Peptides against a protein of PDB entry 5TUV. Designs and how they scored, part 1

No score or structure here was measured in a lab: all are predicted.

Target 1, 107 residues: chain A of PDB entry 5TUV
Amino acid sequence: KEVIDRLRYLKAEIEDLELKERELDQQKLWLQQSIKNVMDDSINNRFSYVTHEDICNCFNGDTLLAIQAPSGTQLEVPIPEMGQNGQKKYQINLKSHSGPIHVLLIN
Target 2, 107 residues: chain B of PDB entry 5TUV
Amino acid sequence: AQECQNLEVERQRRLERIKQKQSQLQELILQQIAFKNLVQRNRHAEQQASRPPPPNSVIHLPFIIVNTSKKTVIDCSISNDKFEYLFNFDNTFEIHDDIEVLKRMGM
Positions, changes and structure headers below are counted from each chain's first letter, unless a header gives other numbers.
Peptide ipSAE was made for these designs. It is ipSAE averaged over its two directions, with the distance scale d0 held at 1.0 Angstrom where the peptide's residues are scored. Compare it between designs on one protein only; published cut-offs may not apply.
The geometry check fails a fold that doesn't show the stated peptide or that is severely misdrawn somewhere.

## One batch from the design tools (peptide; made by RFdiffusion4, then SolubleMPNN)

Design b1_p13_2_s3
Fold by OpenDDE base, seed 5:
Structure b1_p13_2_s3 (fold): chain B 107 residues (1-107), chain C 107 residues (1-107), chain A 13 residues (1-13)
Amino acid sequence: as target 1 above (107 residues)
Amino acid sequence: as target 2 above (107 residues)
Amino acid sequence: IKAKSLKVKDRLF
C-alpha cells in the first residue's frame, strides 16, 4: 500500500509538472515572438542603437571592437591551437548571409 | 520499488528543467524591457537634440562587442562584399552580446 | 575612433 500510494502521488505530481513545463514553453515562444515584433517595428528599429559613450562606459581599459552584423550571422571562435611558433591562435570568424558586417573601433 | 525510484528521478529532472526554463523566461522579460527602455531613451535624446546622432557614432542592434588588451594586435581580413570577416588576435579576447551590453548600461 | 593595433590585411576573394 505504501509503495502504491507513493507511485500514485509521484505520477500525479509529474503530471502537474508536465503542465507547468508546457506553460513555460508556450510563454517562452510568445515572448520570443513579442521581442521579435518589437524589434522589427519600424519606429523601434530606428532607435535601436547604442552610442560609443554607452560602450565605453560598459568597458574600461581595453581595446573595444563593435561588430554590427545582421541577425543570423555565423560566429565561430575556434579552439585555440598552437601556432607555428608555439603561440596559441585566437580567432573570430564571421559569416553573414543577409547583409554586410560593420566593424567599429571604439578605443 | 524500482518504478518508484525511476519516477523520483524523472520528477527531479522535470523540476530542474522547469527551474531552468523559469530563469530563461525571466531573462527574456528583462531583455524586452531593456530594449524598450533603450528605444525610449534614444527617442527622447533625439527630440532634445532635434536631430539624429551621426551615423558613425552609434552601433545599431544586433551587435557584439569584442574586448581585448590594448596591447593585443588584431589582424582583420574581410571579403569584398563585407559578408565575411576573419579576425586574428595575438592574445585572448572576450565577446559580449548586445543583451549583456544593455544590462551593463542599466537598461 | 582611436588608432590602435588593428590591421586590415588581405581581402578575401
Scores: peptide ipSAE 0.055, ipTM 0.882, DockQ to the pose 0.036
Fold by OpenDDE base, seed 2:
Parts: structure tokens; sequence; C-alpha cells
Structure b1_p13_2_s3 (fold): chain B 107 residues (1-107), chain C 107 residues (1-107), chain A 13 residues (1-13)
């Protein structure tokens, strides 16, 4: 039947797509590891920085804070809730486990 | 048949997921390129200046940028070991990761 | 400027 043929076709195509998806998943993992390796290289690490000028060129008119934190630092931004004074609380919570956090005022 | 329709839906779902994964892979490639370009730029700049930048003049990766109105009051609480930070803002803010910054820099 | 409401991120970058 036409239906049976269509079913066979679809099942075969889905199987091919499953293989393609697994390939992409593996490629992603390899690329992520590659990026990590590049960033962890001693020479690259030495030069892995941006300047105040770089940041100022990306943003204008606002107060800018640069927060440098070790990889793995937890970042939490709670949903704004009303504070005790009736004002919404806008917060950032940072928790590092591997080293100190450094904060710079850019402008 | 209903089974054909179900498989067609599944096929389309997988196709869209594959497309998303391909896009994510491209983003990772761009991130790696951007980082390499950043390193090259900084190496060249330091060679031209014959000196490294002052320690407090640069922001080492990984980092985030917080931007808010110049009128925003920012309060910061820091742990003794500088491993935990709590920021309080009296108004809204935006957070940008280093990847976005590198993109804005044209890396 | 809009407030960011984010889930807890396991890591920066």
Amino acid sequence: as target 1 above (107 residues)
Amino acid sequence: as target 2 above (107 residues)
Amino acid sequence: IKAKSLKVKDRLF
C-alpha cells in the first residue's frame, strides 16, 4: 500500500536524521573542548583580555561595570520583587568557587 | 494514516532541531575565531608598545558587563574572601557576556 | 534599560 511505503520512507529518513543529530552533537562537544583548550593555552591566556576602550566602544551613555570572575562562577539574577520599602529589588548574586571576583567601573 | 502524520511531525521536529544545532555550532566557531582574533590583536598591540598593559586597565576573560543608567545607584556587598558578591540596583540593568562583547568589538 | 531576569547560570562565559 502507498501508506506502507510512506511509513517505510519516513522511518528511514528519521533514522538518517538521528545519525545526523548525533554527528552534530559530537561536533559540538569537540568544538567546545577545542575552545577550552585554546583559552587554557598559556600564551592565549596571557592575551585574553579586553580594554576599557573596547568596552566603551561597545556601549555608550550608561554606567558600565566589568565583572571578571573565574570560570564556573555562579550567576543569579532574581526576578525583581518588591522590597521592604515598596521598591523593586534589582539584584545580581555572584558566587565563585575557584578564585576571587574582580569588579571594575568602566565609566 | 495517522501514523504517517505522526512520523511526519517527528521528522519535522528533528529537522528543526538539527537546524538549531547547526546554528549553535556556527556560533561556537565564531566564538573561537573571535577569541583568536582578540589574542592576535593584543599580542600585536603589546609588541608595538613594547610593554604589557597596566594590570587594572584590562579585563581578563571570562567576564560580564553590567550596564545601567547613570542615575542608577549601585550597592555592592563583598565577602571577606571576595568569592561572593551581592549587587543591589535601584533600577533596571542589563548583563552582557564576554562573547557578546567580542561580537560587538568586531572580532 | 530592561531588568534581566535570568536563571542561575552554572558558569560565566
Scores: peptide ipSAE 0.112, ipTM 0.886, DockQ to the pose 0.058
Fold by OpenDDE base, seed 4:
Structure b1_p13_2_s3 (fold): chain B 107 residues (1-107), chain C 107 residues (1-107), chain A 13 residues (1-13)
Amino acid sequence: as target 1 above (107 residues)
Amino acid sequence: as target 2 above (107 residues)
Amino acid sequence: IKAKSLKVKDRLF
């Protein structure tokens, strides 16, 4: 009797969890679309920027490059390999398909 | 007994998955809030200054920040259309996305 | 992201 009752309880709970998971999946989709809509709004797009001061407040000491690129730009960081001079090569590859890339040096 | 144990394992698996989805959802919520706060800040700042910031003084979203030692030598090659960039570093670097920057800004 | 391993992103944002 106890085992049967436990089985029934667990099955019911799992069913509730399945419903909860589907709810979360739906909420994620709605929120992702909401974010896209907000960012694509012309007014929001006009004001969607940070300043040099903002970046400097977030980071200190190092050389900073700010790379602005359109959504969908591909970013590749290859595994460091030995170059022709025997030094390890550290590289970033960027490829945009929808617009130019802009680079700013922040000191 | 064994069936109960199997269902308990499944229950735990689902609970962990739900927890992960809840966390991801919260991150998306925070991203949306951060973006809205950024836009609001910038709109208010431009209204107070009665002018937009100079074009080269701001970094428009989406962007990434690359930080490296001040001693790191950086070489950059750019395509004619500025759609492709190759960055070569003689030492290691870090990459931070705009979401992380907004978080560090307290948005 | 550190330059220690191969990583490819389809989007910056």
Scores: peptide ipSAE 0.099, ipTM 0.885, DockQ to the pose 0.063
Fold by OpenDDE base, seed 1:
Structure b1_p13_2_s3 (fold): chain B 107 residues (1-107), chain C 107 residues (1-107), chain A 13 residues (1-13)
Amino acid sequence: as target 1 above (107 residues)
Amino acid sequence: as target 2 above (107 residues)
Amino acid sequence: IKAKSLKVKDRLF
């Protein structure tokens, strides 16, 4: 019957898709490890920076802050709520666990 | 009939998940390429200048960029060890990660 | 402004 053939086809296709998904998962794992290795390399780490000019070329007309923090630093931006003064609170909370945070004003 | 329909739904679900994983892999590849290009650029620039840039003239990865109006008042509270930062803004702001910056730089 | 919670560099993995 057509239905039986369709069922067999769908089951076979799903099996192939399962294999494809596992392949992609492995590729992701390898790529993540590759990125980590490249970024953790001492030479690459030495040259892993951008300049003030780079930032200014990416943005215009505003006040710019550059915040450099260690990997794993927690960034929290709460939903703006009314403060005691009747003004909305716009905040950024940063918490590092592994090293100091550095802030630069980009003029 | 119902079994066919259930398998077709499952097939479609897996196809969409695979598509999402493929796009995520592509983004990771682009990130790795951008990082390598950044390192190469900086290495070449320092070789030509025969010196590294001044410490306060560059932003080391990882970082974020905060941009806000020039009229925005920014207050910053810092912990003694510089592990905690609290920023208060009297108006809205935007946050951009280093990956987005590298993309805007054309890396 | 949208509420955000992020660990720095976690997006790379």
Scores: peptide ipSAE 0.107, ipTM 0.887, DockQ to the pose 0.052

## One batch from the design tools (peptide; made by RFdiffusion4, then SolubleMPNN)

Design b1_p20_4_s4
Fold by OpenDDE base, seed 2:
Structure b1_p20_4_s4 (fold): chain B 107 residues (1-107), chain C 107 residues (1-107), chain A 20 residues (1-20)
Amino acid sequence: as target 1 above (107 residues)
Amino acid sequence: as target 2 above (107 residues)
Amino acid sequence: MEIIFKTKLKAGKHKLVVKD
């Protein structure tokens, strides 16, 4: 009896959890769409930028490159491997399909 | 019973997934808020200045930031249409997305 | 990939060198 009751309880709880998980999945989808809509708004898009000062305030002591790339740009960072000269390869590969990529040297 | 144990494991697994999804949802909410705050800041700043910032003085979203040592040599190969970029670094680098930048900015 | 431009960034100098 005790085991059977426990099984029933667990099954019922799992069903409730399934509903909750689906709810969260839907909320995530809606929020993602909301973010997209907000960012795609013409007015918001006009003001969707940061300044050089903003970047400099976030990072200190390094060379900083800002790479502006359209959404959907492919970003590849290969696992560092030994090169021909015995030097590890540190690489970034970018490929855009919708527009040009712009690179800025911040400091 | 073995079935009871299996269901208990499944219950716990689902609980953890739900917790993770809740956290991810909160992160998205914060991202949206940060973006809205950014837009508001920039809009207010441009209103005060009565002009938009110079085109090359700002970094429009989406973007990434690459930071590396000041000693790092960076080679960049660019396609004619600027759709493809190959970066070679002689040392390690870090990549940060615009979301992280907004967080660091306190948006 | 067709590479037309090669630039070299020397960190710390803010200098962009075109090598093509």
Scores: peptide ipSAE 0.024, ipTM 0.851, DockQ to the pose 0.036
Fold by OpenDDE base, seed 3:
Structure b1_p20_4_s4 (fold): chain B 107 residues (1-107), chain C 107 residues (1-107), chain A 20 residues (1-20)
Amino acid sequence: as target 1 above (107 residues)
Amino acid sequence: as target 2 above (107 residues)
Amino acid sequence: MEIIFKTKLKAGKHKLVVKD
């Protein structure tokens, strides 16, 4: 009887969880669309930037590169592999298909 | 008993997925808020200055930040059309997205 | 230092695709 009751409880809970998951999926979808709309707004787009100072305030003691690229740009960071000299290669590959990439040295 | 165990495993799996989705949703909300705050800040700043910032002083979204040691040697190869970039580092680096930057800025 | 970001970035109509 206890097992049967537990089964019933679990099944009911799982059903509730299924509903909750679907609700969250829907909320995510709507929020994503909302974000897109906000960011695509011409006025918002005009002011969607940070300053060099902003970046410098976020990071200390390092060389900082800012990479701006058009939509759809591919950024590849290969798993470091041994080079011909036996040293690991640390690389970033950028490939744009819609426009030029802009790179800034911040500090 | 076995059925109970199976359902308990499923329940736990679903709970974890829901938790992850809730976290992702919260992050999206924060991103939207951060973006709106950024726009508001910049709009206000430009109003006070009565002019936009110098073009080379700002980094427009979307962007990524690459940071590495000051001692890291960075070699960059660029295609003629600037559609392709190859960065070679002699040491490790970090990549940060613009969302993280906004978070660090307190937006 | 290490790679801490390897996800696709979307900003409105813009997106950066991070691979590997």
Scores: peptide ipSAE 0.024, ipTM 0.856, DockQ to the pose 0.082
Fold by OpenDDE base, seed 4:
Parts: sequence; C-alpha cells; structure tokens
Structure b1_p20_4_s4 (fold): chain B 107 residues (1-107), chain C 107 residues (1-107), chain A 20 residues (1-20)
Amino acid sequence: as target 1 above (107 residues)
Amino acid sequence: as target 2 above (107 residues)
Amino acid sequence: MEIIFKTKLKAGKHKLVVKD
C-alpha cells in the first residue's frame, strides 16, 4: 500500500538524517577545538588584537568602550526596569573568575 | 495516516535542525578565517613598523564593545581586584562581540 | 563585592542591542 511504503521511506530518511546530524555535531566539536588551539598558540596570541582605529572604523558617532576580559567572564545585562526616579535602568554586570578586567574608552 | 503525518513533521524538524547546524559550522569556519587574517595583518604591520604597538593602543582578544550615545552618562563601579564591574547607563546601549568586530573589519 | 573605585564616563548615543 502507498501509505505503508511512505512510512518505510520516511523512517529510512529520518534514520539518515539522524546520522547526518551526529556527523555535524562531531564536526562542530572538532572545529571548536581547532579554533581553541589556534587561538591559544603563543604566536597567534601575541597578534590577537585590534586597534583603536579598527574599532572606530566599525562604529561611528558614538561613545565606544572596549572591555577586555578573560575567557569565561560572566556577562549579565538585566532587563531594563524603572528606577526610583522613573528612568529605566540600563546595566552591565561583569564578573571574572580568572583575571582582571580592563576597560578602554575609545572615543 | 496519522503516523505518516507525524513522521513527516519529524522529518521536517530534523531537516531544519540540520540546516541550522550547517549554518553554525559555516559561521565557525568564518570565525577561524577571520582570526587568522587578523593575526597575519598584525604580523605584517609590526614587521613594517619594526616594533610592536604600544600596549594601550590595542585591544587584545577576547573583548566586547559597548556602544552608546555620546550623551549617555556611564557610571562604573570597580572591585579592588578589578574582577567585578558594574556599569550603569542612563540610556540604551549596544554590546558587540569581538567576532562581530572582526566581521565588520572585513577579516 | 568591594567597590573601591567609581568612575563616570560620558557617552552620547542610545540603542539597546546585544550582538554576539
């Protein structure tokens, strides 16, 4: 019957898709590890920076803060709530667990 | 018939997940390429200048960029060890990852 | 959290967007 054949086809296809998804998951893990290794390389790490000019060219007309923080630093942006004066509070909370945070005013 | 419909829905769901994962992999590849290009650029620049840039003239990865209006008042509270930062803004702001910055730089 | 230093910075454009 056509329905039975369709069921068999769909089941087989889903099985193939499961294999493909697992393949992609593995590729992601390998690529992530590769990126980590490249970034942790001593030579690459030495040259892993951008300039003030780079940042200014990316963003125009505003105040720019560059926040350099160790990997794994916790970043929290609370939902804006009304303050005591009736103004919304916009906040950024940073917490590092491995080293100091450095902040630069670009412009 | 109902089983067939359920499997078709599942098939489509898996196809979409696979598509998303493929896109994520492509993004990771681009990130790696961008990083390598950044390193190459900086190496070449330092070779031409015959010296490294001043320490305070560059932002080392990882970092984030906070973009806000020049009229925005920013209040910053810092812990003694500089492990914790609290920023208060009187207006909205944007946060950009270093990855996005590299993209905007054309890396 | 021991807050030792408080710094005020003035900046001038407003949009709330988080991009990663």
Scores: peptide ipSAE 0.031, ipTM 0.855, DockQ to the pose 0.083; fails the geometry check
Fold by OpenDDE base, seed 1:
Structure b1_p20_4_s4 (fold): chain B 107 residues (1-107), chain C 107 residues (1-107), chain A 20 residues (1-20)
Amino acid sequence: as target 1 above (107 residues)
Amino acid sequence: as target 2 above (107 residues)
Amino acid sequence: MEIIFKTKLKAGKHKLVVKD
């Protein structure tokens, strides 16, 4: 009696949750497309930048490199390994497939 | 019953997924808002200055910021077409994406 | 990778951590 009622309740709730999850999935897809569209807009693209001052205000003034690269650029940070001189190698590997990479020293 | 227990586990799993998806959706919304605010700021600034900023004074999206100590030695190797970069550091570094920068800027 | 340019950089403040 109570078990049967509980089963029915749970099944109904799960069905509602399935609908909610599908709704969220659809919303995410639409939002992602919206973001892409707004960023690809010619006017928005023209003004999609930050200044040196912006970066300096975000960080306390260590050595800051700004690396501007096209979307889809491959970024690799290998696990540090010992070099020939016994020093650990800390590396960043960048490979772009759609345009040149630009690097700025901020400070 | 075992069937009830199985459904309860499934229900809980779905609830957790929904919560995660809701959080991710909110993050995307905030990213879009931040980007739009950035564009508006820059449009206004250029109107006031009556000119665009110098090309090497700004960092265009998408970008990353590399932060390291002032004592860190950085070697940069660049391909002829600037499609490939190899950075070597003699110490550790941090990488921050443009989304995080916009957040820190308060956009 | 064909290396055409090599540059050495030094600057800044603060402490560091690796992320990948």
Scores: peptide ipSAE 0.028, ipTM 0.855, DockQ to the pose 0.096; fails the geometry check

## One batch from the design tools (peptide; made by RFdiffusion4, then SolubleMPNN)

Design b1_p24_6_s2
Fold by OpenDDE base, seed 5:
Order: C-alpha cells, then sequence, then structure tokens
Structure b1_p24_6_s2 (fold): chain B 107 residues (1-107), chain C 107 residues (1-107), chain A 24 residues (1-24)
C-alpha cells in the first residue's frame, strides 16, 4: 500500500516536471527570438558596437584580436597537434556563410 | 521497490535539468539587458559627440576577442572566397565571446 | 588588419588543448 502510494506520487510529480520543462523550453525559444528581434532592429544594430577602449579595459598586456563575423559563422578550435616542424599547432578556423569576416588588432 | 528507485532517479534528473534551464533563461535575460544598455550608452555618446565613431575604431557585434601573449606569432590565411579564415598561433591563446566582454564591461 | 610577428613566448591558454566549436 505504501509502495503503491509512493509510485503514484512519483509518477504525478514527474508529469508535473515534464510540463514545467516544456514551459521552460518555450520560454527559452521566445526569449531567444526576442533577443534576435532586438539585435536586428535597425536602430539597435546601428549602435551595437564596442570600442577599442572597452576591449582594452577588459584585457591587459596581451595582443588582442577582434574578429567580427556574421551571426552563424562557424568557429572551430581544433585540439593542438604536432605540426610538420614538430611544433604544436594552435589554430582557429572560421567559416562564414553570409558575409565577410573582419579582423582588427586592438593592441 | 526497484521501480520506486528508478522513478526517484528520473525525478532527480528532471529537477536538475529544470534548474539548469532556469539558469540559462536568467543568462539570456542578462544578455538582453546588457545589449540594451550597450545600445543606450552608444546612442548617448554619439549624441554628445554629435558624430559617429570612426569606422575602424569600433567592433560591431557579433564578435569574438582572441587574446594571446604579445610574443605570440600570429599568421592568418584567407580562402579564395574570403569566407574562411585560418589563424595559426605559435603559442596558446584565449577566446572570449561578445557576451563575456559585455559582462566585463559592466553592461 | 594587422597581425603581429614576434618570437615565441610562454603563456597558458584555455582555448587550445580542447576542441572547441562555437557559432558566433
Amino acid sequence: as target 1 above (107 residues)
Amino acid sequence: as target 2 above (107 residues)
Amino acid sequence: LEIPKISESLKKGLSPGIKYKKVL
């Protein structure tokens, strides 16, 4: 009797959790679309930038490259392997599908 | 007994997923707020200056920041279609997305 | 677009050493 009641309770709770999870998934989708809409707005897009100073304030003492690319651009960082010269290859691969990639040296 | 245990494990897994999804939603909200704050800052700054910033002085979203030692040698290869970029580094580097940068900026 | 060319240095990085894939 107690075991049966526990099973019923657990099944009911799991069902409630399934509903909650679906709700959260929907909310995420809506929020992602909202963010996209805000970013795609012509006025917002015009002002959607950071300055060299902004970046320099975030990072100290290093060489900084800023890579601006269209949304959806694929970024790949392979596991370093030994190159032909016996040195590890540290690489970044970028593939854009919708526009140019722009690179800036910040410092 | 075993069925109860299985359902309890499932319940716990669902609870953890829900918690993670809630956290992700909060992050998305913060991203949207940060972006709006960035736009507002830039609009205000351009109004005060009565001019837009020089084109090469700003980094438009979306972007990434690559930071590495000033001693790191960086080579860049561009594909014929200019949609693919290969960066080679002779040493380690770090990648930071625009979201992280906005966070560091306090947006 | 400028790319520096300087001699080797030692630095720890988080991106290299782990396969990373991201959509920008």
Scores: peptide ipSAE 0.075, ipTM 0.861, DockQ to the pose 0.080; fails the geometry check
Fold by OpenDDE base, seed 3:
Structure b1_p24_6_s2 (fold): chain B 107 residues (1-107), chain C 107 residues (1-107), chain A 24 residues (1-24)
Amino acid sequence: as target 1 above (107 residues)
Amino acid sequence: as target 2 above (107 residues)
Amino acid sequence: LEIPKISESLKKGLSPGIKYKKVL
C-alpha cells in the first residue's frame, strides 16, 4: 500500500512539473519573439549602438577590438594548439553569411 | 522499489531543468530592459546634440568585444568579400558579447 | 592586417582555453 501510494504521488507531481516546464518554454518563446520585434523596429535599430567611451568604461588598460557582425555570424574559438614555432596559437574564426564584418580598434 | 527510485530521479531532473529555465527567462527579461534603456539613452543624447554621432564613432549591435593585453600581437586575415575573418593572437584573450557589455554599462 | 594589442587576464566571458562555437 505504501509503495503504491508513493508511486501515485510521484506520478502526479511529475505531471505537475511537466505542465510547469511547458509554461516556461512558452514564456521563453514569447519573450524571444518580443525581443526580436523590439530590436527589428526601425527606430530602435537606429539607436542600437554603443560608443567608444562606453567600451572604455567597461574595460581598463587593455587592447580592445570591437567586432560588429550581422546576426547569425558564426564565431569559433578553437582549443589552443602548438604552432610551427612551438608557441600556442590563440585564434578567433568568424564567418558571416548575410553581410560584411566590421572591426574597430578602441584605445 | 526500483520504480519509485526511477521516478524520484526523473522528478529531480525536471526540477533542475525548471530552475535553469527560470534563470534563463530572467536573463532574457534583463536583456530586453537593457536594450530599451540603451535606445532611450541614445535618443536623448542625439536630441540634445541635435545631430547623429559620426558613423565610425559607434558600434552597432550585434557585436563582440575582444580584450587582450597591450603587448599581444594580433594578426588579422580577411576574405575578399569581408565575410570571413581569422584572428591570430600570440597570447590569451577574452571575448565579451554585447549583452555582457550592456550589463557592465549599467543598462 | 596586423593590429598591435596585448593579452592579460581571463576572468569573465569566453577564454581561448575552451573550444567555443556561437552564433552572434
Scores: peptide ipSAE 0.058, ipTM 0.862, DockQ to the pose 0.095; fails the geometry check
Fold by OpenDDE base, seed 1:
Structure b1_p24_6_s2 (fold): chain B 107 residues (1-107), chain C 107 residues (1-107), chain A 24 residues (1-24)
Amino acid sequence: as target 1 above (107 residues)
Amino acid sequence: as target 2 above (107 residues)
Amino acid sequence: LEIPKISESLKKGLSPGIKYKKVL
């Protein structure tokens, strides 16, 4: 009897959790679409930028590259392997399909 | 007994997924707020300056930041249409997305 | 595009938590 009651309780709780999970999934989709709409707005798009000063304030002591690329651009960082010269290869591959990529040296 | 244990494991798994989804949703909310704050800041700044910033002085979203040691040698190969970029580094580097930058900016 | 070339390297670690393939 106790085991049966526990089973029923657990099943009911799992059902409630499924409902909660679906609610969160819906909220995520809604918010993602909202963000997209906000970013695609012409006025917001015009002002959607950061400055060199902004970047310099976020990082220090290093060489900084800013890479601006269209949404959907593929970023690939191969696992470092030994080159023919015995040096590890550290690489970034970028491929855009919708527009040019722009690179800036910050410092 | 075994069935109860199986359901308890499932319950815990669902609870963890819900927790993760709640966290992801909160992050999306913060991203939207940060973006709106960025836009407002830039609009106000341009109004005060009575001019837009120079084209090469700002980084438009979406973007990434690459940081590496000042001693790192960086080579870049680009396609004619600037749709493909290959970066070669003689040392390790870090990549940060625009979302992280906005967070660091306190937006 | 201006990228400086500097001699010498100080090896660190790879980017913490970075995905090797990402869609921007």
Scores: peptide ipSAE 0.093, ipTM 0.865, DockQ to the pose 0.081
Fold by OpenDDE base, seed 2:
Structure b1_p24_6_s2 (fold): chain B 107 residues (1-107), chain C 107 residues (1-107), chain A 24 residues (1-24)
Amino acid sequence: as target 1 above (107 residues)
Amino acid sequence: as target 2 above (107 residues)
Amino acid sequence: LEIPKISESLKKGLSPGIKYKKVL
């Protein structure tokens, strides 16, 4: 009896959790669309930038490259493997489909 | 019963997923707020300056920041149309997205 | 990636390797 009651309770709770999870998934989609709409707005897009100073304030001491690429640009960082010369290869591969990529040296 | 235990495990799994999804939603909300704050800041700054910033003085979203040592040698191969980039580093690097930058900026 | 090599070389120093795949 206790086991049966527990099973019924757990099944009901799981059903409620499934509903909650679906709700959260929907909210995520709506929010993502909202962000996209805000970013794609012509006025917001015009002002959607950071300065060199902003970047320098966020990072200290090293070489900083800013890579500006269109939305949807593919970024690939292969697992470092030993190269032909016995040195590990550290690579970044970028592929854009909608426009040119721009690279800026910050410091 | 084994079935009861299985459902308890499933319940816990769903609870954890829900928690993770709630956290992800919060992050998206913060991203939207940060972006709006960035836009507002830049609009105000341009109004005060009565001019837009020079094109090469700002980094437009979306972007990434690559951080590496000042001693790292970076070789960049670019396609003719600038749609494809291959970066080779002789040492390790870090990548940070624009979202993280906005967070570090306190937006 | 077979990219036509126009190499711009930049020399600058130290950070750890990251395994990352992202759509910007």
Scores: peptide ipSAE 0.073, ipTM 0.862, DockQ to the pose 0.072; fails the geometry check

